# Peptides against a protein of PDB entry 1MQS: the designs that were tried, part 131

Target 1, 223 residues: chain A of PDB entry 1MQS
Amino acid sequence: ILKMLFLNKDLNNNDNITTITDDIFNQQEIIWKVLILDIKSTATISSVLRVNDLLKAGITVHSLIKQDRSPLPDVPAIYFVSPTKENIDIIVNDLKSDKYSEFYINFTSSLPRNLLEDLAQQVSITGKSDKIKQVYDQYLDFIVTEPELFSLEISNAYLTLNDPKTTEEEITGLCANIADGLFNTVLTINSIPIIRAAKGGPAEIIAEKLGTKLRDFVINTNS

## One batch from the design tools (peptide; made by RFdiffusion4, then SolubleMPNN)

Design b2_p22_6_s3 (from b2_p22_6, 8 letters changed)
Fold by OpenDDE base, seed 5:
Formats: structure tokens, sequence, C-alpha cells
Structure b2_p22_6_s3 (fold): chain B 223 residues (1-223), chain A 22 residues (1-22)
């Protein structure tokens, strides 16, 4: 998250958030930016950062993407939003209207190829692709609840997985969603975990799916 | 790290894809 707020520049991640923000604030000229969020990403940011952290990162204003926002044509913008068609359309509209000077687009999870192509096409039509500085997947589709605890915030997961009326298809679908969230967490933490799961239940399904995703990712990285 | 390298590559590719589609 902090890396994103500093325009995805390399940061020394060995320090806590406060130390990092203090060091940057004191040592470097702050580039003031606008942060555009959606409901989901707002929860993510709020779980990790305080208002003072945003300020120290150079975030002068933060707003919801669906909210009416005043133009700041001389200010760079950081978008941190869900990878949806709706959000893409809004970003493109902001681009068309020259709402900001530069656009740093970050998605909370991986932007699918079809949406990437749609974004590319729309940006092309505007003729303002030069204002797009970054299009990044941040893989931050989780909530930090405690320093060493996180939640995917999937509603009724426990109930659904333990309800005998739940179909196998529903379980499989939910397990896939959980595995995706865990995968995002792994990428964010930048560490390959040892996966442990109870046998004979949804946890095993999730572990298998996560393992497959990780293996595929590593293989594709080495090739 | 391997993860950082891959993420950087993916993000650069996506960025370039958007910028070069014009």
Amino acid sequence: as target 1 above (223 residues)
Amino acid sequence: SIIDKKLNEINQEKTNFIKNSS
C-alpha cells in the first residue's frame, strides 16, 4: 500500500509504516496527490493506514470514485479501486475531462484481460494515453484486522461451508474465491507460504486451489 | 524476489499495453 502511495517506487519495507512515512516525509520532497478509492478499497486502506499516514504519503485529498470530485488538473491522481467495468469507465471519463495531471491506476486485484483490453481501447479513443503513468495490480483484496491477522471479508463463509444444504458447486465457488484472496495476500506479503489444511473439508479444497495458483505463478515467472 | 520480479513485469506490461494502444 505504501509503495503505491509513493507511485510504486522502491521502499525499504523492513521498517514499520510510521518509520517509513516519517523518513520519506523528512528526507524527500513530498509529491502531493489525490487518492481515489471505492468502498472496498476504502476498507482496505483504513485497516492499514491512519489519516496521518496518508498525509505523510502526500495524499492531500481522498475521495470515492463514484462521488463527484472537483477537477485538480495540476495534481496527480492515484486510483486504488476494484477491477470492474464501472470503475474503468469512471477513470476514462476522468481522463477525458482532464480531471488530474497524471493517472496512476492501481487495482485491488488482477484486472482481467477483457477489462484490460477495454481500458486500452477507451484510453486510445481519448488520445490522452500520455497521462496514464501506471496500470498496476496491487493484489490487496483483504483487510488487516490485527498486525498478524487478516480477513478476506467474505460474507457468511463459515455458515455457507458448514451448511449441509450448500451444494458442491457453491462450495467449490466459494473455495475458489477464498483461494484467490489468499493468493493476493501471498503476493502482497511477498513470501511463499507452507500451506496446511485440515483434511476432508473445504480447507483442503482451498489449499489445493491456492497451491495450484502459486505453482502456476512460480512456473510462469521462471519461464 | 521472484514475486517482485514477476509483479513488476506484469505491471509494466499492463502499463505499456495501455500506453501503446493509442
Scores: peptide ipSAE 0.362, ipTM 0.887, DockQ to the pose 0.697
Fold by OpenDDE base, seed 4:
Structure b2_p22_6_s3 (fold): chain B 223 residues (1-223), chain A 22 residues (1-22)
Amino acid sequence: as target 1 above (223 residues)
Amino acid sequence: SIIDKKLNEINQEKTNFIKNSS
């Protein structure tokens, strides 16, 4: 998160949030920027950072993407939002209206190819691609409640997985979503876990899916 | 880390894709 707030510059990850923000604040000129969030990402940010942390990171104002926002044409903007068509359209509209000077677009999870292509097409039409500085997947689609504790905030996951009326397709779909969330968490933590799951249930399905994702990721990286 | 490297590559590719599609 902090890396994103500092325009995805390399940060020393060995320090706590306060130390990082203080060091940057003291060593470099703060670039003031606007942070645009959605409901989900707001929860994510709020779970990890305090308002003071945002300020120290140079966030002068933060707003919801769906809210009416005043133009700040001389201020760079950081978007940290869900990878949805709706959010893409809003970002493009903001681009068209020259709402900000620069656009640092960060998605809470991986932007799928179809949406990436849509974004590319729309940006191309605007002729303002130069204002887009970054399009990053941050893989921060989870809530940190406590250190070393997180939640994917998938509604009724436990109930759905344990309801005998739930179809296999529904279970598979939910397990895939959970695995995706866990994968994002792993990438964020930057540590490959030892996966442990109970056998014979949804947990095993999730573990297998997660394992596959991790293996594929590692294989593709070493190639 | 391997993860960071891969993520950076992916993000650079996405960024470039958007910029080069204009």
Scores: peptide ipSAE 0.362, ipTM 0.887, DockQ to the pose 0.706
Fold by OpenDDE base, seed 2:
Structure b2_p22_6_s3 (fold): chain B 223 residues (1-223), chain A 22 residues (1-22)
Amino acid sequence: as target 1 above (223 residues)
Amino acid sequence: SIIDKKLNEINQEKTNFIKNSS
């Protein structure tokens, strides 16, 4: 998160958040930015950072992507939002309207190829691709609740998985979403876990999906 | 780390894809 707020520059992560923000605040020129969030990313940010941390990162204003926002054509913007068609369309509209000077786009999870192509096409039509500075997947689709503890915050996941009325398709879809969230967490923590799951239930399905994702990721990286 | 390297590659690719589509 801090890396994103500092425009994905390399940060010395050996220190706590306060030390990092203090060091950067004291040693580097602060670039003032606008932070655009959605409901999900707001929860993520709020779980990890304090308001003072945002200020120290140069965030002057933060707002929701769906809110009416005043143009700040001389101010760079950081988007940290879910990878949805709706958010893409809003970002492109903001680009068309010259709402900000620069666009640092960060998605909470992986932007799929179809949406990436859509974004590319729309941006190309605007003729303002030069204002797009970054398009990054941050893989921060979870909430930090306690030190070394997180939640995916998938609504009623436990209830849905244990409801006998839930269809196999719904279970499969939910398990995929959970596996994606866990995968994002692994990437964020930068540590490959030992996966442990009970056999014969949704946990096994999730574990298999996660294992496959991790294996595919590692294989593709070593190539 | 291998993860950081891969993430950087992916993000650079996505960024370039958007910027070069014009």
Scores: peptide ipSAE 0.353, ipTM 0.884, DockQ to the pose 0.707
Fold by OpenDDE base, seed 1:
Structure b2_p22_6_s3 (fold): chain B 223 residues (1-223), chain A 22 residues (1-22)
Amino acid sequence: as target 1 above (223 residues)
Amino acid sequence: SIIDKKLNEINQEKTNFIKNSS
């Protein structure tokens, strides 16, 4: 999250959030930015950062993407929003209207190829691609409740997985979603976990799916 | 880390894709 707020520059991650923000605030010139969020990403940010942390990161104002926002044509904008068609259309509209000076677009999870192509097409039509500085997947589709505890906030997951009326297809789908969420968490933490799961249930399915995703990711990187 | 490297590559490619589509 902090890396994103500093325009995805490399940060010394060994320190506490407060120490990092203090050091950067004191050592470097602060670039003032606006932060555009949606409801989901607001929860994510709020779970990790305090208002003072945002200020120290150079966030002068934060707003919801669906809210009417005043133009700040001389101020760079950081978008941190869900990868949806609706959000893409709003971002493109903001680009067309020259709402901000620069656009740093960050998605809470991976933007699928079809939406990436849609974004590219719309941006090309505007002729303002030069204003787009970054399009990043941040893989922050979770809420940190405590320093070492997080939640994927998948509604009724336990109930669904344990309901005898739930179909195998539904279970498989839910397990895939959970595995995707965990995968995003692993990428965010930047550490490959030892996966432990109870045998003979949905947890094992999730563990296998997660393991496969991680292996594929690592293999493709070494290539 | 290997994760950081891969993420940076992916994000750079995605950025370039958008910027070069014009």
Scores: peptide ipSAE 0.357, ipTM 0.885, DockQ to the pose 0.701

Design b2_p22_6_s4 (from b2_p22_6, 9 letters changed)
Fold by OpenDDE base, seed 3:
Structure b2_p22_6_s4 (fold): chain B 223 residues (1-223), chain A 22 residues (1-22)
Amino acid sequence: as target 1 above (223 residues)
Amino acid sequence: SPIEKLLEKINNEKTNFIKNSS
């Protein structure tokens, strides 16, 4: 998250957030930016950062993507939002209206190919692709609740998994979504975890799916 | 790390895809 706020520049991760922000503030001229969020990403940011952290990162203002935002044509914008068609359309509209000087687009999870192509097409039509500086997947589709505890914020997961009326297909689909979220978490943490799961339940299914994803990833990264 | 390098690659590719599609 902090890396994103500094336009995805390399940061020394050996220090705490305060030390990093102080060092950057002292060594480099701060670039003031606007931070554009949605409901999901707001929760993510709030779980990790303090208000003062945003300020030290050069965030002058932050707003929801669906809010009526005033133009700041001389200010760069960081978008940190869900990869949805709706958000893409809003970003493109902001681009068309010259709402900001530069656009650093960060998605909370992977932007699928179809939406990437849609974004590309719309941006191309505007003729303002030069204002797009970054399009990044941050894989931050989770909420940190405690130092060693996080939530994927999947709606009704517990109810779905424990409802006897839930179909096998629904369970399988949910488990796949959970595994995807966990995989994204692993990428964010940059560490391969030891997977522990209870046998005979949905946790085992999730663990198997995640294990497969991780194995495939390791193989692909080493090739 | 290999993961960081891969993520950087992916993100750069997406960035370039958008910029070069104009």
Scores: peptide ipSAE 0.244, ipTM 0.828, DockQ to the pose 0.703
Fold by OpenDDE base, seed 4:
Structure b2_p22_6_s4 (fold): chain B 223 residues (1-223), chain A 22 residues (1-22)
Amino acid sequence: as target 1 above (223 residues)
Amino acid sequence: SPIEKLLEKINNEKTNFIKNSS
């Protein structure tokens, strides 16, 4: 979340939220931004961040995506919203109206291909694609204590992922295998989890892959 | 590291998709 609030720049800090925000606040010029949320993401943000944390991250105003918002054409906007058609349409409308200077779009979970294509099509029609700076799927980076811990018993995973000679293909393959294992575990537990992963490492890749598998499963099951 | 490079590619994939499709 903090990485997102700092325009997805590398933070590489394992300290608590307060320490991270303080360090950044003291070391870098604050870029003031608007934060656009929905009901779900508001709950997420509120669970881990204080109002003061938002301020330290340069969030001058935060509002709900469905609320009437005043145009701030000289201010960059961070969207952190659910990947829905409704939210996409609102973002595109905001883009059309030049509501903000730059658009950093972050979805609370993976944006499916069909919606990504829809977004692309709508943006192309506006001719304002240059204002879109980021379109990211966010996978939450929380320190959470889980009651159940297990191992997939994949040999040499740590060594493979940390070896500088490891190829992209090898990493991708290993992450896919891990995601498959986790997926099977989820099915066994018969509960759809909220996926949390540390940013900037293999866990993020695994989380993305797992999330996709779970979403696909839910869609297929409900069909 | 290789993993960091891969993550960078993944993180920008959707951004690039929008940029290239418009």
Scores: peptide ipSAE 0.226, ipTM 0.795, DockQ to the pose 0.456
Fold by OpenDDE base, seed 5:
Parts: C-alpha cells; sequence; structure tokens
Structure b2_p22_6_s4 (fold): chain B 223 residues (1-223), chain A 22 residues (1-22)
C-alpha cells in the first residue's frame, strides 16, 4: 500500500509504516496526490493506514470513486479500486474530462484480460493515454484485522458453506473466490506458505485451489 | 524476489498494453 502511495517506487520495507513515511517526508520533496478509493479499498486502507500516514505520503485528498469529485487538473491521481467494469468506466470518464494531471491506476486484485482490453480500448478512443502512468494489480483484496490475522471479507461465507441447501456449484464458486483472495495475500507478503486445512470440507477445496494457483505461479516465474 | 520481479513484469506489461493501445 505504501509503495502504491509513492507511485510504486522501491521502498525500504524493513521499517514500520511510521518510520518509512517519516523518512520520506524528511528526505524527499512530497508529491501531493489525490487518492481515489471504493468502499472495499477504503476498508483495506483504513485497516492499515492512519489519516496522518496518508498525509505524510502526500495524499492531500481522498475520495470515493462514485462520489462527485472536483477537478484537480494539476494534481496526479492514484486510483486504488476494485477491478470492475463500473470502476473502469469511471476512470475513463475522469480521463476524458482531464480531471487530474496523471493517472496511477491500481487495482485491489488482478484485472482480468477482458477488462484490461476494455480499458485499453476506451483509453485509445480518448487519445489521452499519455496521462496514464501506471496500471498495476496490487493484490490487496483483504482487510488486516490484527497482526498476522486478516480477513477476505467475503459476504456470508460461513452461512453459505454450512447451509445444506447450498449447491455444489455455489460452494465451488465461493471456494474459488476465497482461494483467489488468499493467493493475492501470498503475493502481497512475498512468501510461499505451507497450506494447512481441515479435511473433508470447504477448507480442503480452498487449499487445493490455492495450491494449484501457487504451483502455477512458481512454474511461470521460473519459466 | 522472484515474486516481485514477476509482479513488476506483469504490471509493466499491463501499463504498456494500455499506453500502446492508443
Amino acid sequence: as target 1 above (223 residues)
Amino acid sequence: SPIEKLLEKINNEKTNFIKNSS
């Protein structure tokens, strides 16, 4: 998250958030930026950062993507939003209207190929691709609740997984979503975990899916 | 790390894909 707020520049991650922000604040000229969030990413940011941290990172204003926002044509913008068609359309509209000077687009999870192509197509039509500086997947589709404890905040997961009326298809779909979230978490923490799951239930399905994703990722990285 | 390198590659590719589509 901090890396994103500093335009995805390399940061020394060995220090706590406060130390990093203080060091940057004292050593470098702060680039003032606007931060655009959605409801989900707001929860993520709020779980990790304090208001003072945002200020020290050069965030002068933060707003929801669906809210009416005043144009700041001389200010760079950081988007940190869910990879949805709706958010893509809003970003493109902001680009069309020259709402900001530069666009640093960050998605909370992986932007699928179809939406990437849609974004590309829409941006091409605007003729303002030069204003787009970054399009990054941050893989931060989780909320930090406590140290070494996090939640994916998937609605009704427990109820769905334990309801006898839930279909196999629904369970499989939910497990896939959970596995995706966990995969994103693994990428974020930059470590390959040992997966432990209870046998005979949804946890095993999730573990299998996650294991497959991790194996595929490792193979592709070493390729 | 290998993961960081891969993520950087992926993100650079996405960025370039958008920028070069115009």
Scores: peptide ipSAE 0.278, ipTM 0.847, DockQ to the pose 0.701
Fold by OpenDDE base, seed 1:
Structure b2_p22_6_s4 (fold): chain B 223 residues (1-223), chain A 22 residues (1-22)
Amino acid sequence: as target 1 above (223 residues)
Amino acid sequence: SPIEKLLEKINNEKTNFIKNSS
């Protein structure tokens, strides 16, 4: 998250957000930016950062993407939003209207190819592609409630997994979705976990799927 | 890390895709 707020520049490995922001503040001139969020990303940011952290990161104002926002044509904008067609259309509209000077677009999860192509097409029509500085996937589709506790916020996961009427296919699908979310979390944290799961339940299935994904990723990346 | 490198690559590709589509 902090890396994104500093335009995806390399940050020193410090555990303390305050220390990181202070160090960056001392190292370079603060670039004031606008942060555009959606409801989901707002929850993510709020779970990890304090208002003071945003200020120290150079965020002068933050707003919801669907809100009527005042033009700040001389100010760079960081978008951190869900990868949806709706959000893409809004971003493009903001680009057309010269709402900001530069656009650093970050998606909470992977932008699929079809939406990437749509974004590219729309941006090309505007003739303002030079204002697009970044299009990044951040894989922050989770809520951090505590330093060591987070949630993927999958609706009714517990109920679905424990309902005797739930089919094997539904369980497998849900477990796959959970594993995908955890995989994205691992990528975000940039640390390979030791996976621990209770035996004999859905957690074991999820752990197996996640383990496979991680192993495949490591093998493919190291090859 | 390998993860960081891969993500950087992917994101750079996406960025370039948008820029080069003009």
Scores: peptide ipSAE 0.261, ipTM 0.837, DockQ to the pose 0.679

Design b2_p22_7_s1 (from b2_p22_7, 9 letters changed)
Fold by OpenDDE base, seed 2:
Structure b2_p22_7_s1 (fold): chain B 223 residues (1-223), chain A 22 residues (1-22)
Amino acid sequence: as target 1 above (223 residues)
Amino acid sequence: SPKDLTEEFKKLVEEYKKKLEE
């Protein structure tokens, strides 16, 4: 899963998730991406990764494939979804609409030959095959636990954070809003998360703000 | 283990493109 989030680059698999994310973060420039999931893959991701892990992997926004998603034409997208005709059709539609800049497609299990051919056929018609950078089958042999992954509707956040015309003030404001959203989520689930974020980017700003909010909350509630 | 289908996929795309031009 981590390898997938880093565009299937070779990772040192001998380290724990924390070490891997830290090492990657320290060694490589973070590529910010959108993660597209379905219900099944959401459960899978939630069983292995925390929200902070996604942020460390450069996932700024994640959403369900069947949900209405705002276009992010300058942002690469990772799809991690079940190998179904429905999902293939949605991916192709997203491609047609130029919803993202690049498409990294990962199926949660083996893709049948007929579906691979269907995907290829549909993509051939669009003339936009160059935007599809990867197609992978992922084999997940772990038990899916209760999903703990939640989506924040912050599609506009990525665009704002990555627009070179965006002011520092605007970035700070957006990060604060994201932190507020995360904070509210934490309160809702009544669980204090361990916050981890990549250094030098919006994720760090968000993590810092969220950490401060959580610390303040804990102090105030225990007083 | 994960399987990279990218190359096979790209080949198929090109094959279908050729068929469309025909």
Scores: peptide ipSAE 0.633, ipTM 0.948, DockQ to the pose 0.308
Fold by OpenDDE base, seed 5:
Formats: structure tokens, C-alpha cells, sequence
Structure b2_p22_7_s1 (fold): chain B 223 residues (1-223), chain A 22 residues (1-22)
């Protein structure tokens, strides 16, 4: 899974997930990516990786393949989905719409020959085959636990936070807004989350702000 | 282990492109 998140580059597998992610995070420039999942792969990812691991791997946002997703034409996308006709059609539609800059396609199991041919045929019609950088079969037969995954697609936030022209003041303001949004979400679901964030970036700022808001709320509610 | 299908995929794409031009 980690190899996939790093665009199937060779990784030293002798280390635990935390050590691998820490080493890569510290030694290499992080390529920020979008992760596209389905229900099955969501369970797989959630069983193996923590949110912090995804962040360290450069996953800024993740979404379900069947959900409406905002275009991020300058951002590469990793697909990790079941090898189905439906998913293939969606991937092709995403390609047609220039939803992402690059497509790294990983199927959760063996891709049948007929589906590979179907994918190739559809892609050939689009004229955008150059955007597809990888097609892999991933053989991950993990026990599917049903974790509740909540994904926020904040395309504008991602673009703003990653734009070198964005000022520190703008970043701070956006982080505050994101923290407010997350706080409201927490209140809506009536569950206090464990907050994990990557160090040294906007995520840490957001986490701190959210943590403060939650602590203040708990103190005020219990008093 | 993961199987890389990229080259086979690219080959198929080119084959289908040729068919479209006919």
C-alpha cells in the first residue's frame, strides 16, 4: 500500500510503516496527490494506515470514486479501486474531464483481460492516454473492517494552501476557516475525534486550532 | 506482489488508436 502511495517506487520493506513514512517525509520532496477509493479499498486502507500516514505519503485529499469530486487539474491522482466496469467508466470520465493532471491507476485485485481492453479502448478515444502514467494490479486481500470514513473535499483549500503566491495571512485565515468547519462537523456527529496532523505545515495549524476549539467547548459544556 | 500493466495497457491503447484511424 505504501509503495502505491509513492507511485509504486521501490521502498525498503524491512521497516515498519511509521519508520518508512518518516524517512520518506524527511528525505524526499513530497508530491501532493489525491487518493480515489471505493468502499472496499477504503476499508483496506483504514485497516492498515492511519490518517497521519496518508498525510506523510502526500495524500492531501481522498474521496470515493462514486462521489462528485471537484477538478484538480494540476494535481496527480492515485486510484485504488476494485476492477469493475463501473469504476473503469468513471476513471475514463475523469480523464475526459481533465479532472487531474496525472492518473495512477491501481486495482485492488487482478484486472481481467476484457476490462483491460475496455479501459484501453475507451482511453484511446479520449486522446489523453499520456495522462495515464501507471496501471497496476494490487493484490491486497485484507480483512474488511467497516470503518467510518469521513472525507472533506476542499479543492479550493488545497489549491490555496499549495499556491506559492498565497500569503501567510491568507493561509492562516483559511486554516481558521477549515478548523471551524471541522469543529462544526464534530458537533454534528457528536463525536470527539483524535486529531492527527503532519508536522510543519497547514495541517498542524488546523489541528492546533481545532484542538483548542474542542477543548474550550468541552470545558464550557461541562462547567 | 503488485503487477505492472502499464506497458501492456499502452500497447493496447495504440492498437485501438490505429483501429480508429481505419
Amino acid sequence: as target 1 above (223 residues)
Amino acid sequence: SPKDLTEEFKKLVEEYKKKLEE
Scores: peptide ipSAE 0.632, ipTM 0.948, DockQ to the pose 0.309
Fold by OpenDDE base, seed 1:
Structure b2_p22_7_s1 (fold): chain B 223 residues (1-223), chain A 22 residues (1-22)
Amino acid sequence: as target 1 above (223 residues)
Amino acid sequence: SPKDLTEEFKKLVEEYKKKLEE
């Protein structure tokens, strides 16, 4: 799952999740991304990762695939969803509408051949196949039974960022909280990260706030 | 372990593109 969040780059699997995220955060440029989930994958993510882990992995916001999501054309998206016709149609529709800059598609289980062909056929018609950067399947080898895993209050805050009813003030507040979390992480690791944020979305707001906090901290400690 | 289908997918996309030109 962590590998997926880092766009399937090679990770040292022998380390704890926290160590891996910390090392990547310190040594590599953080790419801010949107995470698109369904009900099943939400349960899985909640069982394995904390909200802070998602932030360290560069997830600026996560939403359900069936929810009405705001376009973030400059932000790459990670899809982690069940291999169904419905989800494929939604992904293709998101592609057609230029909802995100890049598409990293990760199916939770095995993708049937007929669905792979359907996805390819639909994508071919759009003329936007270049935006599809990765297609993976079989991430989960275990059946996650839904009830036990929803205990992680995935803070309503991330869903709120993509809710069209959310006010600009609420978005700003949430971004500030995320920036605070990232700032605390940077201080704990004692390393300044290289931050890359997509323009025009929450990631940019977060990056700016984080940058300000880091600058203020450096000024205050040298004084 | 997750399986990378990217290359296979890209190949299929190109095949379908050719069919559309035809």
Scores: peptide ipSAE 0.652, ipTM 0.954, DockQ to the pose 0.310
Fold by OpenDDE base, seed 3:
Structure b2_p22_7_s1 (fold): chain B 223 residues (1-223), chain A 22 residues (1-22)
Amino acid sequence: as target 1 above (223 residues)
Amino acid sequence: SPKDLTEEFKKLVEEYKKKLEE
């Protein structure tokens, strides 16, 4: 999985996940990528990796393949999805729409020959085959647990937060919206999370806002 | 272990492109 997140570059297999991510983070320029998942692969990743691990691997945004996703034409995408006709069609549609700059496709299990041919045929029609950089089978046979990764589906959140032209007011507003979304999620799942955020950025703002909301809620419900 | 299908995929794409020109 880590190899996939680093575009299938050779990694030292003798190190634990944390050591590998730290070493790469410190030694190499991070290539920021989008990670596209399905329900099954989300569960798999959640069982192996923490959110912080994804960030250290350069995954800034992750989304479900069936969800509406904002175009990021200058950002490479890693697909990690089940080998199905439906997923192939979606990938091809994403390719047609120039949703990402590069496509690194990783199937969670063996891709049948007929589906490989179908993918190739459809891609050939688009004339954009050069954007497909990799196609891999990952052969993941893990016990699928409930996914721990989710998206709030806030449009352009990443772009807004990372755009140097974005005003402080806009950032504050977006962070508030994200905090509200997280708060609602916490209430829905009826589980109070441990909040961890990087210091000095939007994540800290979100964490503070969320923490305040949760504290207020707990105080009000226990009185 | 993960299997790299990239070359095979690229080959197939080229084959289908040729068929389209035909």
Scores: peptide ipSAE 0.631, ipTM 0.947, DockQ to the pose 0.325; fails the geometry check

